# Peptides against a protein of PDB entry 6JX3, part 72

Target 1, 85 residues: chain A of PDB entry 6JX3
Amino acid sequence: AEFRLRPEISVAQTDYGMVLLDGRSGEYWQLNDTAALIVQRLLDGHSPADVAQFLTSEYEVERTDAERDIAALVTSLKENGMALP

## One batch from the design tools (peptide; made by RFdiffusion4, then SolubleMPNN)

Design b2_p26_1_s4 (from b2_p26_1, 10 letters changed)
Fold by OpenDDE base, seed 1:
Structure b2_p26_1_s4 (fold): chain B 85 residues (1-85), chain A 26 residues (1-26)
Amino acid sequence: as target 1 above (85 residues)
Amino acid sequence: KPYERPQIRPLPDTPEWRAIIAAMRA
């Protein structure tokens, strides 16, 4: 399914990284550069497989590790109420 | 280039981050 943020989530691009804020609960998180990159590509419509391929082409990371990290990030974003299930 | 695993983290308690959060809430 398409990766989407929940409607109450605000995104800020900052000089120190991407920030996500839940406007209802007041919870917020900073994403490091790779997390922000993954989120941006997913929001652009790329599949997790696309993102994994991109990561292995740009970074010193194996495909298996990239896939695991993407899956873990997506799970965290959903469980923290930032992304739609 | 070097790879850092994706991380979701609490923000540091600095004036800059407090201002960013306040602006996001406004």
Scores: peptide ipSAE 0.615, ipTM 0.886, DockQ to the pose 0.826
Fold by OpenDDE base, seed 4:
Structure b2_p26_1_s4 (fold): chain B 85 residues (1-85), chain A 26 residues (1-26)
Amino acid sequence: as target 1 above (85 residues)
Amino acid sequence: KPYERPQIRPLPDTPEWRAIIAAMRA
């Protein structure tokens, strides 16, 4: 249940947001503010439920939508080889 | 307060981003 990036993934904090680089494939991605926030909290050990609660407290988003968006992001990061299954 | 759905995006091909990527790969 622990969210973890793959060991070949590098993380950079830039003036334009978080960037992830796959050192093996050479693929890289920019995360927008909410994606970066979600990833940071998950890496800090918060559960998806914790993150959803945080999002609804800070942003104009319903709990159900927050949960779906978090799940979709996690799935995307796993499918793109950024996060471990 | 306004909410934007989380997104992962390809980077624009600019000199600044190329420099950032090069530094990450070093």
Scores: peptide ipSAE 0.617, ipTM 0.887, DockQ to the pose 0.860
Fold by OpenDDE base, seed 2:
Structure b2_p26_1_s4 (fold): chain B 85 residues (1-85), chain A 26 residues (1-26)
Amino acid sequence: as target 1 above (85 residues)
Amino acid sequence: KPYERPQIRPLPDTPEWRAIIAAMRA
């Protein structure tokens, strides 16, 4: 399904990386560079498979590892209330 | 490029980050 942030989530681009804020709970998180890149591409409509292919082309990472890491990030964002299920 | 696994983490409690958070809440 389509990856989407919850409506109460605000995004800020900073010199130190992407930051997400939940306006209702007050929880906030910093994303490192690869997490921010993954989120940006997913929000742009790329599939997890597309993102995995991109990561293997840009970084020293195996496809299986990239897929696992993307899935883990998406799960974390959903569990922390940042992304819609 | 060298690969770092994607990570989400709490923000450091610094004046700079507090200012960023305040701006996001405005």
Scores: peptide ipSAE 0.613, ipTM 0.886, DockQ to the pose 0.871
Fold by OpenDDE base, seed 5:
Structure b2_p26_1_s4 (fold): chain B 85 residues (1-85), chain A 26 residues (1-26)
Amino acid sequence: as target 1 above (85 residues)
Amino acid sequence: KPYERPQIRPLPDTPEWRAIIAAMRA
């Protein structure tokens, strides 16, 4: 399934990390560096499996942990209304 | 390199972040 942000979500690249803002509700969130990296790669068309492989190549993380963390982040973004189901 | 789990967080209540949010909402 394709990962997409909801149309009302604005993305800001700041000196202190990625920020997402819902233009309708006014809710906003800061993403840490790894969350921002994951979101950027998913938006670029990489699959969660691709991102997991990337994380294990760049960071000291096991594949199963990377997959779990990516899934948890995606779920959170969907539940918080930032990403489309 | 060391791995930090991905996190989404509320913004700190600082003048810098308030300015960033104000610019985003404009």
Scores: peptide ipSAE 0.618, ipTM 0.887, DockQ to the pose 0.823

Design b2_p26_2_s1 (from b2_p26_2, 15 letters changed)
Fold by OpenDDE base, seed 2:
Structure b2_p26_2_s1 (fold): chain B 85 residues (1-85), chain A 26 residues (1-26)
Amino acid sequence: as target 1 above (85 residues)
Amino acid sequence: PSLEEVMAMPRSELRQLPGVENYRPR
């Protein structure tokens, strides 16, 4: 399934990292650098499997852990109203 | 808050999404 942000969500770059903001409700979340990288790659059209491969090659993380973290992040973004179901 | 207000917030006031820890580069 394609990862997409809800249409009312804006992406902003702060001095501290990426922020996702709902322009209608005011709900927002700051992402750390790893989460921001995952979101950027998913939005660019990479699959979760692609992202996991990228993360394990560039960072000190095992494939299983990367896959779990990606899935958890996607779930969180959907539950917090940032990403489409 | 508005986008402008979020951009003006200090680090201590920004809500950070919990979960993934920052990875260390290889």
Scores: peptide ipSAE 0.636, ipTM 0.913, DockQ to the pose 0.820
Fold by OpenDDE base, seed 1:
Structure b2_p26_2_s1 (fold): chain B 85 residues (1-85), chain A 26 residues (1-26)
Amino acid sequence: as target 1 above (85 residues)
Amino acid sequence: PSLEEVMAMPRSELRQLPGVENYRPR
């Protein structure tokens, strides 16, 4: 399914990296560079499989680890109210 | 916090989503 942020979530670039912020509740999360890269590519329309391939090509990570990290990140963002189910 | 407040926060105060570690580039 398509990865989408909830409509109340804003994306901000801070001096330290990407932040996802719920402007109504104040709930927010700073993302590290790898997580931000994953989110950016998913929002651009790439599938988790596409992102995993990209990560293994550009970074020192195995495909299985990349796939697990992507899945865990997506789940986390949904559970924390940042992404739509 | 508001967007303005988040943008003004120092690194030590920003809460970071746990789980995914930064990868090293090839």
Scores: peptide ipSAE 0.639, ipTM 0.912, DockQ to the pose 0.806
Fold by OpenDDE base, seed 5:
Structure b2_p26_2_s1 (fold): chain B 85 residues (1-85), chain A 26 residues (1-26)
Amino acid sequence: as target 1 above (85 residues)
Amino acid sequence: PSLEEVMAMPRSELRQLPGVENYRPR
């Protein structure tokens, strides 16, 4: 399924990295650089498999670990009200 | 907080999403 942020979520680029903010509730989360990169690529239309391939090629991470981290991040963002189910 | 407030927050006050470690570049 396509990864998509909820319509009330704003993306802000701070001096310390990407922040996702719910403009209605005020709930927010800052993402570290790896998580931000994953989110950016997913929002650009890359599949989780594409992102995993990209991460393993550019970073010191195994494919299985990258896939697990991507899945966990997506789940977390959905559960925290940032991404659509 | 508002968007403006988030943009102005110091690093120590920003809560970070846990679970994904920062990777090291090859």
Scores: peptide ipSAE 0.643, ipTM 0.916, DockQ to the pose 0.825
Fold by OpenDDE base, seed 4:
Structure b2_p26_2_s1 (fold): chain B 85 residues (1-85), chain A 26 residues (1-26)
Amino acid sequence: as target 1 above (85 residues)
Amino acid sequence: PSLEEVMAMPRSELRQLPGVENYRPR
């Protein structure tokens, strides 16, 4: 399934990193640089497998760890009302 | 908070999404 943000969510760049904000409720979460990179690539249409390959190529991380982190992040964003199920 | 308020917030007040640690670049 395609990763998508909920329509009420805005993406903002702060001095400290990416923020996802619900313009209706005011709920928000700041992402660290790694999480922001994952979200950006997913929103650009890359699959989780594509993102994992990218991360292992550019960063000191094993494939299985990257895949786990991507899955956990996606789940977290869905559970926190930022991404569509 | 509004978008404007979030963008103006100090670092100590921003809620960080827990989970993924920052990776080290190769």
Scores: peptide ipSAE 0.638, ipTM 0.913, DockQ to the pose 0.826

Design b2_p26_2_s2 (from b2_p26_2, 15 letters changed)
Fold by OpenDDE base, seed 3:
Structure b2_p26_2_s2 (fold): chain B 85 residues (1-85), chain A 26 residues (1-26)
Amino acid sequence: as target 1 above (85 residues)
Amino acid sequence: MSLEEVMAAPESELRKLPGVENYRPR
């Protein structure tokens, strides 16, 4: 399944990093740099597997850990109303 | 908050999504 933000969600770049904001409700979450990178890559059309490969190549993380973190992040964003199911 | 408020807020006042820790670059 392709990762997509809900249409009411705006992506804001603050001085401190990426923020996802629901323009209707005002709910928001600021992402740290790793989470923002994952979201950016997913939104650019890369699969979770692609992202995991990218992360393991560029960062000190094992493939299994990267995959788990990506999955958890995606789930979190869906549950928090930022991403489409 | 609004987009304007988000953009103006100090870091300490913005709620952060918990979970993934920042990775160390190779």
Scores: peptide ipSAE 0.622, ipTM 0.900, DockQ to the pose 0.804
Fold by OpenDDE base, seed 4:
Structure b2_p26_2_s2 (fold): chain B 85 residues (1-85), chain A 26 residues (1-26)
Amino acid sequence: as target 1 above (85 residues)
Amino acid sequence: MSLEEVMAAPESELRKLPGVENYRPR
């Protein structure tokens, strides 16, 4: 399924990294660099499999671990009201 | 927080999403 942010969510680039902010409620989460990279690629239309391949090619991570981290991040963003179900 | 406040906040004032840790580049 396509990864999408909820329409009320803004992406802010701070000096410390990416922040996802709900402009209506004020809820927000700062993402670390790896999480931000995953989100950016998903929003650009890459599949989780594409992102996992990218991560294993560019970083010291195994495919299975990358896939697990991507899935967990997507779930977290949905549960925290940042991404659409 | 507002967008303006987020952009102006010090790092210690911003909460971080737990989960994936930063990877080391090859």
Scores: peptide ipSAE 0.619, ipTM 0.897, DockQ to the pose 0.821
Fold by OpenDDE base, seed 2:
Structure b2_p26_2_s2 (fold): chain B 85 residues (1-85), chain A 26 residues (1-26)
Amino acid sequence: as target 1 above (85 residues)
Amino acid sequence: MSLEEVMAAPESELRKLPGVENYRPR
């Protein structure tokens, strides 16, 4: 269950934050800082459990909430064509 | 949008992924 972006997706760093852009369709989404951090760590090879542990240690969030947010983000990115199923 | 257009766009014109709210650092 490795998290990967689709091959046509580019990561752009804007003045406002991370953007994921589909170079074929032109579809894109800007991520806020928390979502960008999650995506970066997943792409670096950390598991969702690793990311949840990191988030609860560094931020004011409960483990259950962090896990739910990570799962929801991954689902959203897959549904929006950014991440591979 | 193209990459160039994204990089040049004002924040108000960029659509934002809904869901996760920004966390407060400890």
Scores: peptide ipSAE 0.616, ipTM 0.897, DockQ to the pose 0.821
Fold by OpenDDE base, seed 1:
Structure b2_p26_2_s2 (fold): chain B 85 residues (1-85), chain A 26 residues (1-26)
Amino acid sequence: as target 1 above (85 residues)
Amino acid sequence: MSLEEVMAAPESELRKLPGVENYRPR
């Protein structure tokens, strides 16, 4: 399934990093730089596998760890109402 | 919070999504 934000979610760039904000409820989360990078690439149409490959190439992380982190992040964003199921 | 409030808030007042740690660039 394609990763997509819910329609009510806005993406804002702050001095401290990316923020996902539900403009209706006011619910929001600030993402760290790694999470923001993952979200950006997923929104650009890259698969989790693509993102994992990218991360292992650019960062000091093993493929298994990257895959786990991506999956956990996606789950978290869905559970927190930021991303569509 | 509104978008305006988020953009104006100091870092200490913004909720951070827990989970993945920042990776170190190669």
Scores: peptide ipSAE 0.617, ipTM 0.896, DockQ to the pose 0.815

Design b2_p26_2_s3 (from b2_p26_2, 16 letters changed)
Fold by OpenDDE base, seed 5:
Structure b2_p26_2_s3 (fold): chain B 85 residues (1-85), chain A 26 residues (1-26)
Amino acid sequence: as target 1 above (85 residues)
Amino acid sequence: MSLEEVKAAPASELKQLPGVKNYKKK
């Protein structure tokens, strides 16, 4: 399944990290560096499996943990109305 | 906040998405 942001979501790059903002409601979330990296790669068309492989190659994280974090992040973004279901 | 306000706001005023830790880079 393709990961996509909802059309009303804007991406803001700040000095402190990526922020996702709902232009209708004003709801927003700042992503930390790891979360932002995951989102960027998913938006670029990489699968969660691809992203997990990338993370384990570049960061001190186990594959299982990376996969779980990616899944949790995607779920959170969908539940908070940032990503399409 | 608006998009412009978000871009201008200090980090302390932005709510953060929970549940994802920062990884240490190799």
Scores: peptide ipSAE 0.479, ipTM 0.808, DockQ to the pose 0.829
Fold by OpenDDE base, seed 4:
Structure b2_p26_2_s3 (fold): chain B 85 residues (1-85), chain A 26 residues (1-26)
Amino acid sequence: as target 1 above (85 residues)
Amino acid sequence: MSLEEVKAAPASELKQLPGVKNYKKK
């Protein structure tokens, strides 16, 4: 399944991290470094499994935890209107 | 906020997406 942002969503890079902004509603969310990294890799075409492998190789996190966090983030982005279902 | 305002806003005014903590790099 392809991960995509909704067309009305803009990505902004700030001094404090990545921000996703809905240009229609004004709803926005700042992503921390880990969440931003996950989103960036997903947008680049990596699967959640690819991202989990990357995270466990580069960061102090267990595979199961990485998978859970990725799934939760994707779900959250969809539910908050940032990503397409 | 607008995109311009978001880029200029201090950290305290930006709401953060919950659920993912920062990982420590190896």
Scores: peptide ipSAE 0.478, ipTM 0.808, DockQ to the pose 0.842
Fold by OpenDDE base, seed 2:
Order: C-alpha cells, then structure tokens, then sequence
Structure b2_p26_2_s3 (fold): chain B 85 residues (1-85), chain A 26 residues (1-26)
C-alpha cells in the first residue's frame, strides 16, 4: 500500500530538520536526518524495499537493520497519527 | 504550536520522534 500522511499533517523544514505538525491538535514531531530521508522517499513513491536498497548503498547499514528501521518508523508514524493506515 | 512557531522554536522545545538512529554515510 502507498505510504501517505494524514491530511491534517503538515511537513515543515526547519533549521534543525524535518518536522511533522498536526494542524488539529498542535502536536509535532521532529525527525532526524535518516528518518526524514526515509519519509521523503516513501512519500515520493518508493517502496520500503526500494528505500532499504538505497540506504544500504549510501550508508553504513546492513539490509536487515535498514528494513527493521523502516518498518518501525512506518509503524510509529501510523500509531502517532501522522500516517494513514 | 503553529507552523510558524515550530519553525521559529529553539531545538530544545521540539519533540523528537524516537526510533531510527542517524546512519553514517559511506
């Protein structure tokens, strides 16, 4: 399924990195650079498998670790009300 | 906070999403 943010979520670029803001509640979350990169690529239409391949190619991370991190991040974003199920 | 307030806030006031560590680039 396609990764999408909930309609009330806005993406902001700050001096400290990407921030996701819930326009209804005012809740916000800052992403570190790796998480931001993952989210950006998913929003661009890349699959988790695509992202994992990209990460292992460009960064010092094993494929299995990248896959687990991507899955955990997606789950967190959904559970925190930022991404659609 | 509003979008403008988030952009202007000091780093110490922003909530961090826990999870993925930053990777080192090759």
Amino acid sequence: as target 1 above (85 residues)
Amino acid sequence: MSLEEVKAAPASELKQLPGVKNYKKK
Scores: peptide ipSAE 0.469, ipTM 0.804, DockQ to the pose 0.854
Fold by OpenDDE base, seed 3:
Structure b2_p26_2_s3 (fold): chain B 85 residues (1-85), chain A 26 residues (1-26)
Amino acid sequence: as target 1 above (85 residues)
Amino acid sequence: MSLEEVKAAPASELKQLPGVKNYKKK
C-alpha cells in the first residue's frame, strides 16, 4: 500500500522537471508535471485516494480518471524498476 | 548517464516516461 522508490533510485530536480535515475544501471526517466506531482505527493505519504482528491480539486480531471491515471503510473514505476512492489 | 550528467543534459535529450497526460489546472 505504501509507495516507495527503490533504494538505487535517485530523484533529480531539474529545470525541466523531475527525473528518476537508477544508480546501478544508469537508466533514467523524466516525469511530466502531472506525474511528478503525483509521485511527490505519494512520497510525502499521501494515499492514492488523497492524491486523487487533490487532483480533482486543483485540475480539470474527473475522480475516476485521476484514480486510473495514478494507478497506471504506479504500475509503470514498479514495472520499470523505479518503485518497490 | 550519471546524476550530474542528467542535471546538465538538455530536456530534449532526456527520455520521458510514457503514461499520464498533463492536466490543465483550474
Scores: peptide ipSAE 0.487, ipTM 0.814, DockQ to the pose 0.826; fails the geometry check

Design b2_p26_2_s4 (from b2_p26_2, 15 letters changed)
Fold by OpenDDE base, seed 2:
Structure b2_p26_2_s4 (fold): chain B 85 residues (1-85), chain A 26 residues (1-26)
Amino acid sequence: as target 1 above (85 residues)
Amino acid sequence: MSLEEVMAAPREELKQLPGIENYRPK
């Protein structure tokens, strides 16, 4: 239920956006602004439903699309070894 | 790369995670 990054993952704020770095493998991934916003809110303790509500309130996106995008992002972060399962 | 190297890297060298398109603010 709780979204958490793996302990070896570091977060860097760059001029180009948020970057997640694996301190063990050296792999890294840049997040675009929307993905970064989602990750930040999840890390702050908001549920995916909370985040979806926030996104539909502030951005031009439908609820269903926001929910799907959030789920896909979380899955991607887990599969790429950035987030805990 | 190290954290320091990532922060100093040119944009074209940063690997982007495939994902959602940036939303447009209302």
Scores: peptide ipSAE 0.460, ipTM 0.808, DockQ to the pose 0.851
Fold by OpenDDE base, seed 3:
Structure b2_p26_2_s4 (fold): chain B 85 residues (1-85), chain A 26 residues (1-26)
Amino acid sequence: as target 1 above (85 residues)
Amino acid sequence: MSLEEVMAAPREELKQLPGIENYRPK
């Protein structure tokens, strides 16, 4: 299934990085540059496999580590109510 | 806080999503 944010979540680009804001609860989370890059590419329609391939080509990271980090991030975003299950 | 407040807040006041480390570019 395609990665999607929940309808109540807004994305803000700040001078310090990407911020996700829940418009109902007021909760918010700032993403570091790597996490923001992953989220941006997923929202742009790339699969986790696509993102992992991109990361290993551009950054000093092994494929297995990239895949693990992507999966963990997606799980966290879903469990914290930012992304749709 | 509101979106407006988030946009105006200093970095030190924003909650960070823990976990992934920043990768080093090649």
Scores: peptide ipSAE 0.459, ipTM 0.811, DockQ to the pose 0.806
Fold by OpenDDE base, seed 1:
Structure b2_p26_2_s4 (fold): chain B 85 residues (1-85), chain A 26 residues (1-26)
Amino acid sequence: as target 1 above (85 residues)
Amino acid sequence: MSLEEVMAAPREELKQLPGIENYRPK
């Protein structure tokens, strides 16, 4: 399944990192660097499995932990109205 | 907040998405 942001969501690059903002409701979330990297790669068309492989190659993280964190992030973004189901 | 307000806000006023910590690069 393709990861996509909802149409009303804007991506802002701030001095402190990426922010996802709902332009209608005003709801927003700042993403830390790891979360932003995951979102960027998913939006580029990489699968969660691809992203997990990338993270384990570049960062001090185990595959299982990366997979769990990616899944949790995707779920959070969907539940908070940032990403399409 | 609007996009303009988000861009202008200091870090302590921005709501962080919980659950994931920054990884340490190799």
Scores: peptide ipSAE 0.473, ipTM 0.811, DockQ to the pose 0.825
Fold by OpenDDE base, seed 4:
Structure b2_p26_2_s4 (fold): chain B 85 residues (1-85), chain A 26 residues (1-26)
Amino acid sequence: as target 1 above (85 residues)
Amino acid sequence: MSLEEVMAAPREELKQLPGIENYRPK
């Protein structure tokens, strides 16, 4: 299914990395550069498989590890109220 | 925190999302 942020979530670009902020509650989480890259590509319409292929091509990571990290990140964003189920 | 406060906050005040480490580029 399509990855989407919840409507109340804003993306802020800071000197320390991407931050996702809930404009209603004030809850937020900072993403490191790798997590931010994954989120950006998913929001642009790339599938998790597309993102995994991109990561293994550009970074020192195995396909299986990239796929696991992407899945874990998506789950975390949903559980923390940033992404839609 | 508001969006403005997040944009201006020092590093130590921002919560890190647990999990993924930064990858090393090839």
Scores: peptide ipSAE 0.466, ipTM 0.806, DockQ to the pose 0.842

Design b2_p26_3_s1 (from b2_p26_3, 12 letters changed)
Fold by OpenDDE base, seed 2:
Structure b2_p26_3_s1 (fold): chain B 85 residues (1-85), chain A 26 residues (1-26)
Amino acid sequence: as target 1 above (85 residues)
Amino acid sequence: GFSLEEVFRGSSSGPARPVIRKIVYH
């Protein structure tokens, strides 16, 4: 399924990194560089598998760990109302 | 001021670990 942010979520690049803002609740979430990278690539249409491969190349992280973290991150984004289910 | 509350932390180590923090204003 295509990864998408909810319509009320805005993306901002700040001195603190990527920030997601819920325009309705006023809540802000800060993503570290790795989380931001994952989100950006998913939004660009890359599959979780693509992102996992990318992370293993960029950070020398184990493939299994990358896959697990990407899946968990996506779940968290959905649970916190940032991404569409 | 504000604080950052961790809402997600991946299992990877070092720079590879993805983290989401909620910004909370006081």
Scores: peptide ipSAE 0.715, ipTM 0.928, DockQ to the pose 0.953
Fold by OpenDDE base, seed 5:
Structure b2_p26_3_s1 (fold): chain B 85 residues (1-85), chain A 26 residues (1-26)
Amino acid sequence: as target 1 above (85 residues)
Amino acid sequence: GFSLEEVFRGSSSGPARPVIRKIVYH
């Protein structure tokens, strides 16, 4: 399924990086550069595998570790009410 | 002011590690 943020979630770019805001609860989440990069590429339609490949080209990280982190990040975004199931 | 509470941390090391922090206002 396509990765999507929940309708009530807004994206803001700040001096401290990407921030997600829940318009209903008023909660804010700050994403570091890597988390933001993952989210942006997923929203652009890249697969988790594509994103993992990209991360291994940009950072010193093993492919398996990148894939694990992407999956865990997506799970966290869903569990915290930022992304649609 | 505000504080940051880490709610997610990837297993990778260094810049490759994704992190999410909740912003809490006081």
Scores: peptide ipSAE 0.752, ipTM 0.938, DockQ to the pose 0.955
Fold by OpenDDE base, seed 1:
Structure b2_p26_3_s1 (fold): chain B 85 residues (1-85), chain A 26 residues (1-26)
Amino acid sequence: as target 1 above (85 residues)
Amino acid sequence: GFSLEEVFRGSSSGPARPVIRKIVYH
């Protein structure tokens, strides 16, 4: 399935990293560099498997751990109203 | 003021760990 942000969510690049803002509620969240990287690649159309492969090439992380964290991150983004189900 | 509340933390270690923090105003 395609990964997409909810339409009310806007993205800002700040000195503190990527920030996602809910234009309706005014809530917003800061993503660290790795979370931002995952989100950016998913938005670009890469699959979670592609992103996991990329992370294992950039960081000292096992493929299984990368895949688990990507899946959990996506779930969190959906649960917190940032990403579409 | 404001605070940062960690709402997500991956299981990976070091730079590979993804983190989300909610910015909460008071």
Scores: peptide ipSAE 0.746, ipTM 0.936, DockQ to the pose 0.946
Fold by OpenDDE base, seed 3:
Structure b2_p26_3_s1 (fold): chain B 85 residues (1-85), chain A 26 residues (1-26)
Amino acid sequence: as target 1 above (85 residues)
Amino acid sequence: GFSLEEVFRGSSSGPARPVIRKIVYH
């Protein structure tokens, strides 16, 4: 399924990185550069496999570690009410 | 004031590790 944010979630680019804001609750979360990169590419339509490949080209990280972290990040975004299931 | 509460951290090390922090005002 396509990765999508919940409709009440908006994205802001700040001097401190990407921030996700819940317009209903007022809660917001800061993403570090790597988390932001993953989210941006997923929103652009890249697959988790594409993102893993990209991470291994940009960082000194093993493919399996990148894949594991992407999957875990997506799960966290869904569980914390930022992304649609 | 406010604090940053870590809600997610990846298993990777260094700059490649993804992190999410909740901004909490108190």
Scores: peptide ipSAE 0.743, ipTM 0.935, DockQ to the pose 0.946

